# Ledger of designs, part 65: peptides against a protein of PDB entry 6FBK

Target 1, 90 residues: chain A of PDB entry 6FBK
Amino acid sequence: EDTGVRVELAEEDHGRKSTIALRLWVEDPKKLKGKPKDNGAIEFTFDLEKETPDEVAQEMIESGFFHESDVKIVAKSIRDRVALIQWRRE

## One batch from the design tools (peptide; made by RFdiffusion4, then SolubleMPNN)

Design b2_p24_4_s3 (from b2_p24_4, 8 letters changed)
Fold by OpenDDE base, seed 1:
Structure b2_p24_4_s3 (fold): chain B 90 residues (1-90), chain A 24 residues (1-24)
Amino acid sequence: as target 1 above (90 residues)
Amino acid sequence: MERRERRKEELLEQREELREEEEE
C-alpha cells in the first residue's frame, strides 16, 4: 500500500551501527489530514535496537508535523523502510 | 527519557525552520 509518505536513508548505511539517519517527506499531501504543506524533509535518527516505529511516529505527531489520525500511516512508512534496511544488512 | 526529549527538541527546531522558510 502506498502511504503517500516516503522514508529513506539520509546517509549511507555501512551496517556497522545500530543507529541510522533517516529522512521523511510526504509525496502525496492529500492522503494526510495534517499537511506538512512544507516541501521540506524531516531528518531524524533511529536506533534499530532500542526504538520502535510507533514511538518515533508519535513523537513526530506531538511535534506538530502530522495529525494524530495519521500516526499509523507514518509508523507504517518508518517500519517498512526499517525492515528493508534490516533485510539488506543480512 | 533524555533521548526522547532531545529528539522532540530537534523535531521542533526543524518545524520552526520550515515555517520561517514559508514566511519568506
Scores: peptide ipSAE 0.574, ipTM 0.857, DockQ to the pose 0.801
Fold by OpenDDE base, seed 5:
Structure b2_p24_4_s3 (fold): chain B 90 residues (1-90), chain A 24 residues (1-24)
Amino acid sequence: as target 1 above (90 residues)
Amino acid sequence: MERRERRKEELLEQREELREEEEE
């Protein structure tokens, strides 16, 4: 499922820390229900052991990057990237 | 400061920066 949201590592992951730096941007705003005005990259940290994609996505909604209706799209994009990072560490 | 409060501040700062760039 193409969410129109891209999430990547903002730094090289050496697998030594539970916390990673991520970058998120909207590739296709038309795929989001809210059609966010801003498609700039959002930089954030994520703790692989303590945090959930849903929590971080909700914080982005509360900060005004996306509409509440898009929280699951954002959370899925973070989750998918985090899963790939975890699989590469194992 | 809890990690969540810090992230919220960092997100709000980035959101404000993007809004300023859209108004210019």
Scores: peptide ipSAE 0.576, ipTM 0.861, DockQ to the pose 0.776; fails the geometry check
Fold by OpenDDE base, seed 2:
Structure b2_p24_4_s3 (fold): chain B 90 residues (1-90), chain A 24 residues (1-24)
Amino acid sequence: as target 1 above (90 residues)
Amino acid sequence: MERRERRKEELLEQREELREEEEE
């Protein structure tokens, strides 16, 4: 599923820390159910052991980057990238 | 500072920067 949201590593992952640096941006705002307020990249850390994609996505909504209706597609984009990173660490 | 509070501050700072760039 193309969410129109991209999430990538902001730094090289050496597999040594539970915390990773991520970058998120909207590639295609027309894929969003709501109205994106900004097209800029968001930089954030994610703890692979303690945090959930849904919680971090909700914090982005609360910060005013996205509409509440898009929380699930943002969370999915984070989840999918986090899963790939975890699989590469195995 | 709790991790959640730190992330909230970092997210708000970035949101303000993007708003300033959109007004230029």
Scores: peptide ipSAE 0.566, ipTM 0.854, DockQ to the pose 0.782
Fold by OpenDDE base, seed 4:
Structure b2_p24_4_s3 (fold): chain B 90 residues (1-90), chain A 24 residues (1-24)
Amino acid sequence: as target 1 above (90 residues)
Amino acid sequence: MERRERRKEELLEQREELREEEEE
């Protein structure tokens, strides 16, 4: 499902560490329930073993990037990318 | 707790930087 949010690796993943650098930006703001406050890319680290997409998405909401109504859309975009990274490591 | 606090700080810094760029 196209969320209108894009998440990619900010660095090459060598599969050696549980922590990865990610970059998130809004590709299509019309797919969000609310207008994102920024169109810039957000850079963040994610621990594949200890963290969840829902927790990280909530932290982005709390930081003022998105509306509360979009937390599940943001979380899904992170989850989908994280799943692809995990599948490539197997 | 420490990791969550660090990420929040890094996210807030980026949010402030984006606001400064929007004001220029």
Scores: peptide ipSAE 0.570, ipTM 0.855, DockQ to the pose 0.810

Design b2_p24_4_s4 (from b2_p24_4, 10 letters changed)
Fold by OpenDDE base, seed 4:
Structure b2_p24_4_s4 (fold): chain B 90 residues (1-90), chain A 24 residues (1-24)
Amino acid sequence: as target 1 above (90 residues)
Amino acid sequence: MERRERRREELREQRERLREREEE
């Protein structure tokens, strides 16, 4: 399913750290709170062992990037990317 | 500063920079 939210590695993953740098951007501007003229990517770190995609998505909503109704879409996009990264580390 | 507090600050600063660019 195309969530309209993209998540990628912001840096090369050498598989050595539990933390990764991620970049998130929105392909569907309707999912962004406000009218950002520049669909700037959100940069954040994620701990693969200690953190959940749902918690990080909630923090993004609290910061005012997304509507509360889109928390699950954002969380899913993060989860899907994190899963791919974990599978590549195995 | 806990990792969560740092992330919240970094997210807030990024959102503020986006708002400033919306006002230009």
Scores: peptide ipSAE 0.627, ipTM 0.892, DockQ to the pose 0.659
Fold by OpenDDE base, seed 3:
Structure b2_p24_4_s4 (fold): chain B 90 residues (1-90), chain A 24 residues (1-24)
Amino acid sequence: as target 1 above (90 residues)
Amino acid sequence: MERRERRREELREQRERLREREEE
C-alpha cells in the first residue's frame, strides 16, 4: 500500500543505540494540513525500545502537520520503516 | 526535559518554520 508518506533514516544506523534519527516526508500534499508550499521533511528521534509509532504520529498531528483522520497512515509509515530497521539489525 | 516534551518542542518549531515559508 502506497501511503503517500515516506520514512527513512536521517543518520547511518550501526545497530548500537536504541534511539534512531528518522526523516518523514509526504508525497501527497493533500495529507499536509494547510498545504505548505514546501513538502519539507519532518525530522524526529525514535526510541525502538520505549516508543510506539502511534504515539509519535499523534504528536505530529497535535503539532499541526496532519489531519486527525491521517494518524493511522502516518503511524503505519513509521511502523513499516521501524520494522525494516529492526530486521536489518538481526 | 522528558523525551516527549523535547519531541513536542522540536515538532512545533519545525511546523512554525513551515508556516513562515508559506507566507513568503
Scores: peptide ipSAE 0.629, ipTM 0.893, DockQ to the pose 0.670
Fold by OpenDDE base, seed 2:
Structure b2_p24_4_s4 (fold): chain B 90 residues (1-90), chain A 24 residues (1-24)
Amino acid sequence: as target 1 above (90 residues)
Amino acid sequence: MERRERRREELREQRERLREREEE
């Protein structure tokens, strides 16, 4: 499923730490709250052991980046990337 | 400062910078 939300590593993952730096951007401008002319990428850290995609997505909603209705889409995009990172660490 | 609190601050700052650019 294409969420229209992209999540990538902001730094090279050497598999040494539980915390990773991520970047998130939206391909579909309709998912952005406020119609930013230049939304860029949202930068954030994620702890692979302690945090959940749903929690981080909710923090992004609370910060005003997205509509509340898109929380699950954002969370899924984070989850999918995190899963790929974890699978690559095996 | 807890990781979660720091992230919330960093997210707010990023969103604020985005709003400032929307007003230009």
Scores: peptide ipSAE 0.626, ipTM 0.892, DockQ to the pose 0.679
Fold by OpenDDE base, seed 1:
Structure b2_p24_4_s4 (fold): chain B 90 residues (1-90), chain A 24 residues (1-24)
Amino acid sequence: as target 1 above (90 residues)
Amino acid sequence: MERRERRREELREQRERLREREEE
């Protein structure tokens, strides 16, 4: 399902660390709080062992990037990318 | 700093830079 939120690796994953660097951007400007003229990507780290997509998405909402109603869309986009990264490590 | 505290700071700084660009 296309959420209109994209998540990718910000660095090459060598599969050696539980922590990965990710980049998130929104293709639909309606999902951005404040309607920034520049759809700048959000850079963040994610711990594959200790953290959940829902927790990280909530932190992004608290920082003022998104509306609370979009937390599940953001979390799903992170989850889907993290799952792909985990499957590639196997 | 705990990982969660660092992430909150990094997210805040990124959101501030976006607001500055909205004012230009």
Scores: peptide ipSAE 0.624, ipTM 0.892, DockQ to the pose 0.620

Design b2_p24_5_s1 (from b2_p24_5, 9 letters changed)
Fold by OpenDDE base, seed 1:
Structure b2_p24_5_s1 (fold): chain B 90 residues (1-90), chain A 24 residues (1-24)
Amino acid sequence: as target 1 above (90 residues)
Amino acid sequence: KEKLKKKFKVLDLEEVLEELEERR
């Protein structure tokens, strides 16, 4: 399911560390209920061992990037990318 | 619940998209 939010690796993943660099941006704003504050790509690290997509999404909302009503859609976009990265590490 | 504190950096989207295209 297309969340309208895209998440990509900011760097090549060699599977060596538990943290990855990600970039997140809105591809289809119609999928979101709120209007995103920023027009750019949000770069951040994600700790595969310690963090969850829900927690990181919540941090983005708290930072003002997205409306609270879109926390789950943002979390899903992160989760989907993280799952793919973890799959490729197999 | 542990409260996570994270800093987010905003990048130019056009540059990000250009970089992704160059990776393929």
Scores: peptide ipSAE 0.667, ipTM 0.893, DockQ to the pose 0.542
Fold by OpenDDE base, seed 4:
Structure b2_p24_5_s1 (fold): chain B 90 residues (1-90), chain A 24 residues (1-24)
Amino acid sequence: as target 1 above (90 residues)
Amino acid sequence: KEKLKKKFKVLDLEEVLEELEERR
């Protein structure tokens, strides 16, 4: 399902590091319950071994980027991209 | 539980999209 939130690699993935740089932004705000405060792309590192999409999504909510009711949809968008990246590495 | 808060950097979306177009 399309979450309305897009997540892409900020850098080329050579499959060498346990960390990846990601960028996340809202493509369809109608998919969210809350209204995001920012219209930019959020860049962040993601540790494939230590972090989870849910934890990172929660940090984004705590930082004020999204409403608390949208934590799961944000987490899903991150999870879907991370899964795709991991599958390509295997 | 000590949870290290992640640092987020906000970028201009148009610039990000342009970079993606060049990459693909």
Scores: peptide ipSAE 0.665, ipTM 0.891, DockQ to the pose 0.574
Fold by OpenDDE base, seed 5:
Structure b2_p24_5_s1 (fold): chain B 90 residues (1-90), chain A 24 residues (1-24)
Amino acid sequence: as target 1 above (90 residues)
Amino acid sequence: KEKLKKKFKVLDLEEVLEELEERR
């Protein structure tokens, strides 16, 4: 399902680290209930063993990037990308 | 367990999209 939020690797994944660098941005703002504060790409690290998409999405809301009503759509976008990365590592 | 709040870096989207095209 297209969330309107895109998540990509910030660097090439060689499958060696438990931490990956990600970039997240809004591709279709019509699918969000709130208005994002910025139109840039948000870069961050994600620990595959210690963090969850829901926790990271919540931190983005607390940082003011998204409205609280959009936490689940942001989390799903991160989850979907992480799932693809994990699948490619196998 | 208390979690440390992440720091998020904001990048120019045009530069990000250009880099993705170069990696294709």
Scores: peptide ipSAE 0.656, ipTM 0.891, DockQ to the pose 0.563
Fold by OpenDDE base, seed 2:
Structure b2_p24_5_s1 (fold): chain B 90 residues (1-90), chain A 24 residues (1-24)
Amino acid sequence: as target 1 above (90 residues)
Amino acid sequence: KEKLKKKFKVLDLEEVLEELEERR
């Protein structure tokens, strides 16, 4: 599913640590109201053991990056990328 | 339940491209 939000690794993942650096940006501004600066991205660390996509997305909302209505889209985008990373580690 | 404040770094396109080049 195309959420209009893209999440990628901000660093090379060697599968050694439980934390990963992620980068998130809005590909389709028509899908999200709370887009950061044009062509901007949000970079953050994600703890694979302690954090959830929903919690991180909520933190982004609380930080003012996105509208509350977009939280589930953001969470899904993070979840999909995290799942892929975990799959590659296995 | 205390929430740990997460730090988010905002990058513009130029910064993203530079970081990608550095990682190559």
Scores: peptide ipSAE 0.466, ipTM 0.807, DockQ to the pose 0.544

Design b2_p24_5_s2 (from b2_p24_5, 9 letters changed)
Fold by OpenDDE base, seed 4:
Structure b2_p24_5_s2 (fold): chain B 90 residues (1-90), chain A 24 residues (1-24)
Amino acid sequence: as target 1 above (90 residues)
Amino acid sequence: SEELKKKFKVLDLEEVLEELEKRR
């Protein structure tokens, strides 16, 4: 599914630690809130054991990056990437 | 919150490219 939000690894994943660095960017400027830099990205660490995509997405909304109505789309984008990363670790 | 905003680092395109070059 094309969410208009892209999430990828910001570092090589050797499957050694529970935290990973992720990079998120939005292809649809309408989903961004405020005045983000063009073609920018949001980098953040994600704890595979302690955090959930929904929680992190909600934190991004609270931080003012996205509209509240897009929280589930952002969460899905993070979830899909995290699931793929976890699948590769199995 | 200000503390929560610090959890997320905003990069422009140039900064992203620089980071990618470091990984490669």
Scores: peptide ipSAE 0.477, ipTM 0.816, DockQ to the pose 0.708
Fold by OpenDDE base, seed 5:
Structure b2_p24_5_s2 (fold): chain B 90 residues (1-90), chain A 24 residues (1-24)
Amino acid sequence: as target 1 above (90 residues)
Amino acid sequence: SEELKKKFKVLDLEEVLEELEKRR
């Protein structure tokens, strides 16, 4: 599925810690709020044991990065990447 | 909030490349 939101690792994952650095960017400018820089990204730490994609997406809405109507798209993009990372760790 | 501002770091392309260089 092409959500228009991309999430990738911002660091090499050795599978030894519960936290990972993620980088998120939007391919569809209509989904962004504010005035982001060209070819910019949002970098953040994600705790695989304590955080959920939905909670982090809600925090991004509070920060003003996205419209409230796009929160589920953002959450899905984070969830899909996290699921892939966890699958590769097993 | 200040807490959320610190949690989410906004990078441009040059800043991303700088971070990659730091890891190398």
Scores: peptide ipSAE 0.474, ipTM 0.814, DockQ to the pose 0.617
Fold by OpenDDE base, seed 1:
Structure b2_p24_5_s2 (fold): chain B 90 residues (1-90), chain A 24 residues (1-24)
Amino acid sequence: as target 1 above (90 residues)
Amino acid sequence: SEELKKKFKVLDLEEVLEELEKRR
């Protein structure tokens, strides 16, 4: 599903850490809060054991990156990537 | 908040492309 939000690994995942570096970028400029700039991506660490995609998405909203109406889309994008990473670790 | 701003690092397109090149 194309959410208009892309999430990729910002580092190689060797399956050793509970934390992973992720990079998120928006392909739909309407999802960006404020003037669309050359902001290529948002990089952040995600703790596979302590954090949830929903919580992180909420934090991004609170940080002013996205509109409140897009919180679930952002969360889904993170979730999908995290799920894939978890699958590869098995 | 300031704490959240530290958690999320904003990269410009040039930085992203540079990092991708390093990983290639």
Scores: peptide ipSAE 0.475, ipTM 0.813, DockQ to the pose 0.777
Fold by OpenDDE base, seed 3:
Formats: C-alpha cells, structure tokens, sequence
Structure b2_p24_5_s2 (fold): chain B 90 residues (1-90), chain A 24 residues (1-24)
C-alpha cells in the first residue's frame, strides 16, 4: 500500500535506546495541509516504549502538518517503520 | 500547539540533503 507518506530512520539503530530518530516526508501533495511547500521532511524522536503511532500522528495533525482525515494514513506509515525497527531488534 | 511544534523539526530539501551528506 502506497500511503504517499515515507518514514525512515534519521540515525543508525544499534538496538540499545528506547528512543529513535525518525524522518517523515510526503510524496503525495494532496496530503499536505495548506499551500504546497518545498519538499522536505519532519524529523522527530519516537519513544518505542511509551509512544504509539496513533498518538504521534494525532500530534502532527494538531501541529497543522496534515488534514484530520489523513491521521490514519500517517499513523500507518509510522507504525510500519516502527514495526520493521522492532522486528530487526528481536 | 506551540509545545507540539517543538517536538517536530521541519527540514526543507536543502536541509535534508545537508543532513544526509553529514551521515555519509
């Protein structure tokens, strides 16, 4: 499934920290709220033990990055990357 | 929310490229 949202590690993961730096960027301009801006990224720390993709996605909506209707798409993109990270750690 | 905006760092394309170059 192509969500139009990409999430990657912003640093190397050695599997030692509970927090990890992530980078998110949007490939689908329709997912951007407001006027289109230069392609870039949103960088943030994700706590693998305390945070959930749904909560972080909601925080991004509240911050004005995305439309409310796209919260589940954003959450899924974060969840997919987090799942891969956790799978590699096990 | 000003507090939430502090959690997320916005990078433009140039900044992203600079960060990627620093990692290489």
Amino acid sequence: as target 1 above (90 residues)
Amino acid sequence: SEELKKKFKVLDLEEVLEELEKRR
Scores: peptide ipSAE 0.478, ipTM 0.815, DockQ to the pose 0.686

Design b2_p24_5_s3 (from b2_p24_5, 10 letters changed)
Fold by OpenDDE base, seed 5:
Structure b2_p24_5_s3 (fold): chain B 90 residues (1-90), chain A 24 residues (1-24)
Amino acid sequence: as target 1 above (90 residues)
Amino acid sequence: MEELKKKFKVLDLEKVLEELEKRR
């Protein structure tokens, strides 16, 4: 499913660390209900063992990046990328 | 324990896309 939100690695993943650097941005704003405050890429670290996509998405909402009604679509975009990264590590 | 608020850094999207192209 195309969420309209893209998530990519900010660095090359060698599969060693439990944390990864990610960058998230909106490719298709029509898929969102609200308007994000910025049209840049949001860079952040993600702990594969301690954090969840839902928690990080909620923190982005609290930081004012997205409308509260878009929390699930943001979380899904993170989840999909993380799942792909984990799959490639195996 | 209070949960620490995650720090988010906003980058120029054009530069991010250019970097991705270089990694391709």
Scores: peptide ipSAE 0.675, ipTM 0.896, DockQ to the pose 0.578
Fold by OpenDDE base, seed 3:
Structure b2_p24_5_s3 (fold): chain B 90 residues (1-90), chain A 24 residues (1-24)
Amino acid sequence: as target 1 above (90 residues)
Amino acid sequence: MEELKKKFKVLDLEKVLEELEKRR
């Protein structure tokens, strides 16, 4: 499903590090229940070994980027991208 | 709370999109 939230690599992934740089932004705000305060791209490091999409999404909510009701859709967006990255590494 | 904010950096979306177009 199209979450309306896009997540992309901020860098080329050479499959060498356990951490990756990601960028996340809203493409279709109508897919979200809340309205994001900012319309920029959020860049962040994701540790493939230590972090989960749900935890990072929750941190984004706590930081004020998204409404709490949208935590799952944000988490899914991160999860989907991370899965693709991991599949390409294998 | 303050440490969490440092985890995230907000970038200009237009520039990010331009960069992605160059990658294609």
Scores: peptide ipSAE 0.673, ipTM 0.893, DockQ to the pose 0.859
Fold by OpenDDE base, seed 1:
Structure b2_p24_5_s3 (fold): chain B 90 residues (1-90), chain A 24 residues (1-24)
Amino acid sequence: as target 1 above (90 residues)
Amino acid sequence: MEELKKKFKVLDLEKVLEELEKRR
């Protein structure tokens, strides 16, 4: 599924750290129920060992970046990118 | 309400997209 939300690495992943820098932005706003307040890319650190996409997505909602009804689509976008990163590390 | 510990930095989208294009 195309979530309409894109997530990319903010840095080159050498597979050394348990934390990675990610950037998330809306590519297709029609896929979201609410309209995001920002038209930028959200940069954040993701701990591959301690954090979950759902938890980070919830934090973004609490920060006011997305509507509560879009938490799962945001979480999925993060999960999909993290999965690709993890696969490349194996 | 859970305590919000994570900080998010908002960047210029055009700059981010330009950077991605340069990686390819």
Scores: peptide ipSAE 0.675, ipTM 0.895, DockQ to the pose 0.624
Fold by OpenDDE base, seed 2:
Structure b2_p24_5_s3 (fold): chain B 90 residues (1-90), chain A 24 residues (1-24)
Amino acid sequence: as target 1 above (90 residues)
Amino acid sequence: MEELKKKFKVLDLEKVLEELEKRR
C-alpha cells in the first residue's frame, strides 16, 4: 500500500554495514491525518540489527515531525524500505 | 534503560530529489 511517505537510501548500500543512512519525506500529505512540521527530507541512520521501524517512527513523533496519529504509517514506510534493502542484500 | 533518542537532520527536499535523479 502507498503510504504517501517515501524512504530512500542516503548512500549506496554495499551490504557490508549493519547501519544504513536513510532519508524520509512526504510525497502525498493527503495520506496523513496530521500536517507534517515541514516538507523537507529527514535523514537518519538505521541499525538493521538493533532498531525497529516502530521505534524510529515513535522518535520522529516525539521530535515533532509528524502527528501521533500517523506513527503507524510512518513506521510502515520505513519497514517497507528496510525490507527491500534486506532483500537486495540476500 | 538509557533512552537513546535518535538524531534527525532535515535536508532540502529539492536537493535530495536532484541527487536521487542523478543516481538513476
Scores: peptide ipSAE 0.678, ipTM 0.897, DockQ to the pose 0.589

Design b2_p24_5_s4 (from b2_p24_5, 8 letters changed)
Fold by OpenDDE base, seed 4:
Structure b2_p24_5_s4 (fold): chain B 90 residues (1-90), chain A 24 residues (1-24)
Amino acid sequence: as target 1 above (90 residues)
Amino acid sequence: KEELEKKFKVLDLEEVLQELEERR
């Protein structure tokens, strides 16, 4: 499913670190219930061993990037990308 | 309870898209 939220690697992944740099942005705002106030790309580090997509999504909501009702769709977008990255590492 | 705030950096989207286009 297309969440309307895109997540990409901010750096080349060599599969060596437990952390990865990601960039997230809204590609289709119609998929969101709320209206994000920022139209830029959010860059952040994701720890593959310690963090979860849900936790990071919650932090984004707390930071004011997204409405609380969109936490799950944001989390899913992160999860899908992280899963893909992990599958490529295996 | 200790909660750690994640740091987020906002970048210009057009620059990001340009970088991705050059990467792939």
Scores: peptide ipSAE 0.633, ipTM 0.889, DockQ to the pose 0.576
Fold by OpenDDE base, seed 5:
Structure b2_p24_5_s4 (fold): chain B 90 residues (1-90), chain A 24 residues (1-24)
Amino acid sequence: as target 1 above (90 residues)
Amino acid sequence: KEELEKKFKVLDLEEVLQELEERR
């Protein structure tokens, strides 16, 4: 599914750490608060054992990056990338 | 539940391209 929100690895994953560096950007400028050209991407660490995509998405809302109505789209984009990373680690 | 304080680093396009070049 094309959410219009892209999430990629910000570092090479060697499968050793429980944390990964992720990079998120929005292809639909309507989904990003503020001036889109000021934000090429948002980078953050994600703890595979302690964090959930929904909680991280909520933190992004609280930080002012997205509208509340888009939180589930952001969470899904993070979840899909994390699931793919976990699948590749097996 | 333990509260998480998340820091988000904002990059512009040049910063993203520079980081990708450094990882090559």
Scores: peptide ipSAE 0.466, ipTM 0.812, DockQ to the pose 0.501; fails the geometry check
Fold by OpenDDE base, seed 1:
Structure b2_p24_5_s4 (fold): chain B 90 residues (1-90), chain A 24 residues (1-24)
Amino acid sequence: as target 1 above (90 residues)
Amino acid sequence: KEELEKKFKVLDLEEVLQELEERR
């Protein structure tokens, strides 16, 4: 499923830390609050042991990056990337 | 409503493109 939100590793994952640096950018300008050119991406740390995609997505909404209606799309995009990262660590 | 503190760094398009180019 193409959510229109892309999430990638912002650093190389050596599988050593419980935290990873992620980079999120939006391909659908309607999902961004403000103009797409205002920010190219959002970079953040994700704790694989303590955080959930839903919680982080909610924090992004509260920070004003997205509309409340897009929280599940953002969460899914983070979840899919995190799942892939965890799979590669196995 | 809980107050949540998380640092989100905003990168401009030029920064993103530059880093992607350097990582390739």
Scores: peptide ipSAE 0.463, ipTM 0.810, DockQ to the pose 0.578
Fold by OpenDDE base, seed 3:
Structure b2_p24_5_s4 (fold): chain B 90 residues (1-90), chain A 24 residues (1-24)
Amino acid sequence: as target 1 above (90 residues)
Amino acid sequence: KEELEKKFKVLDLEEVLQELEERR
């Protein structure tokens, strides 16, 4: 379950909109096959209706934040957080 | 071919962690 990648809400979620602001960063780089370029927190909006964790993760790869071999780890971290947010909304 | 529409903002990690701690 521990991907070594942490994802948190950048804002309080009131469950009113389909978009949420997220922040993603690496807590345990040993969990990744590649070495991430930056050591900061990546902030981005996520559209709960239009986007998927895999697509966003892939965009992060294309942007150079992570190695292509870590796309699934990144995607899972986003998916897990999004799921928690959605479950909490219900 | 992947369509790249996402824009990402990189923040200082220490500031993010501090904010989270204050939020708890």
Scores: peptide ipSAE 0.660, ipTM 0.893, DockQ to the pose 0.579

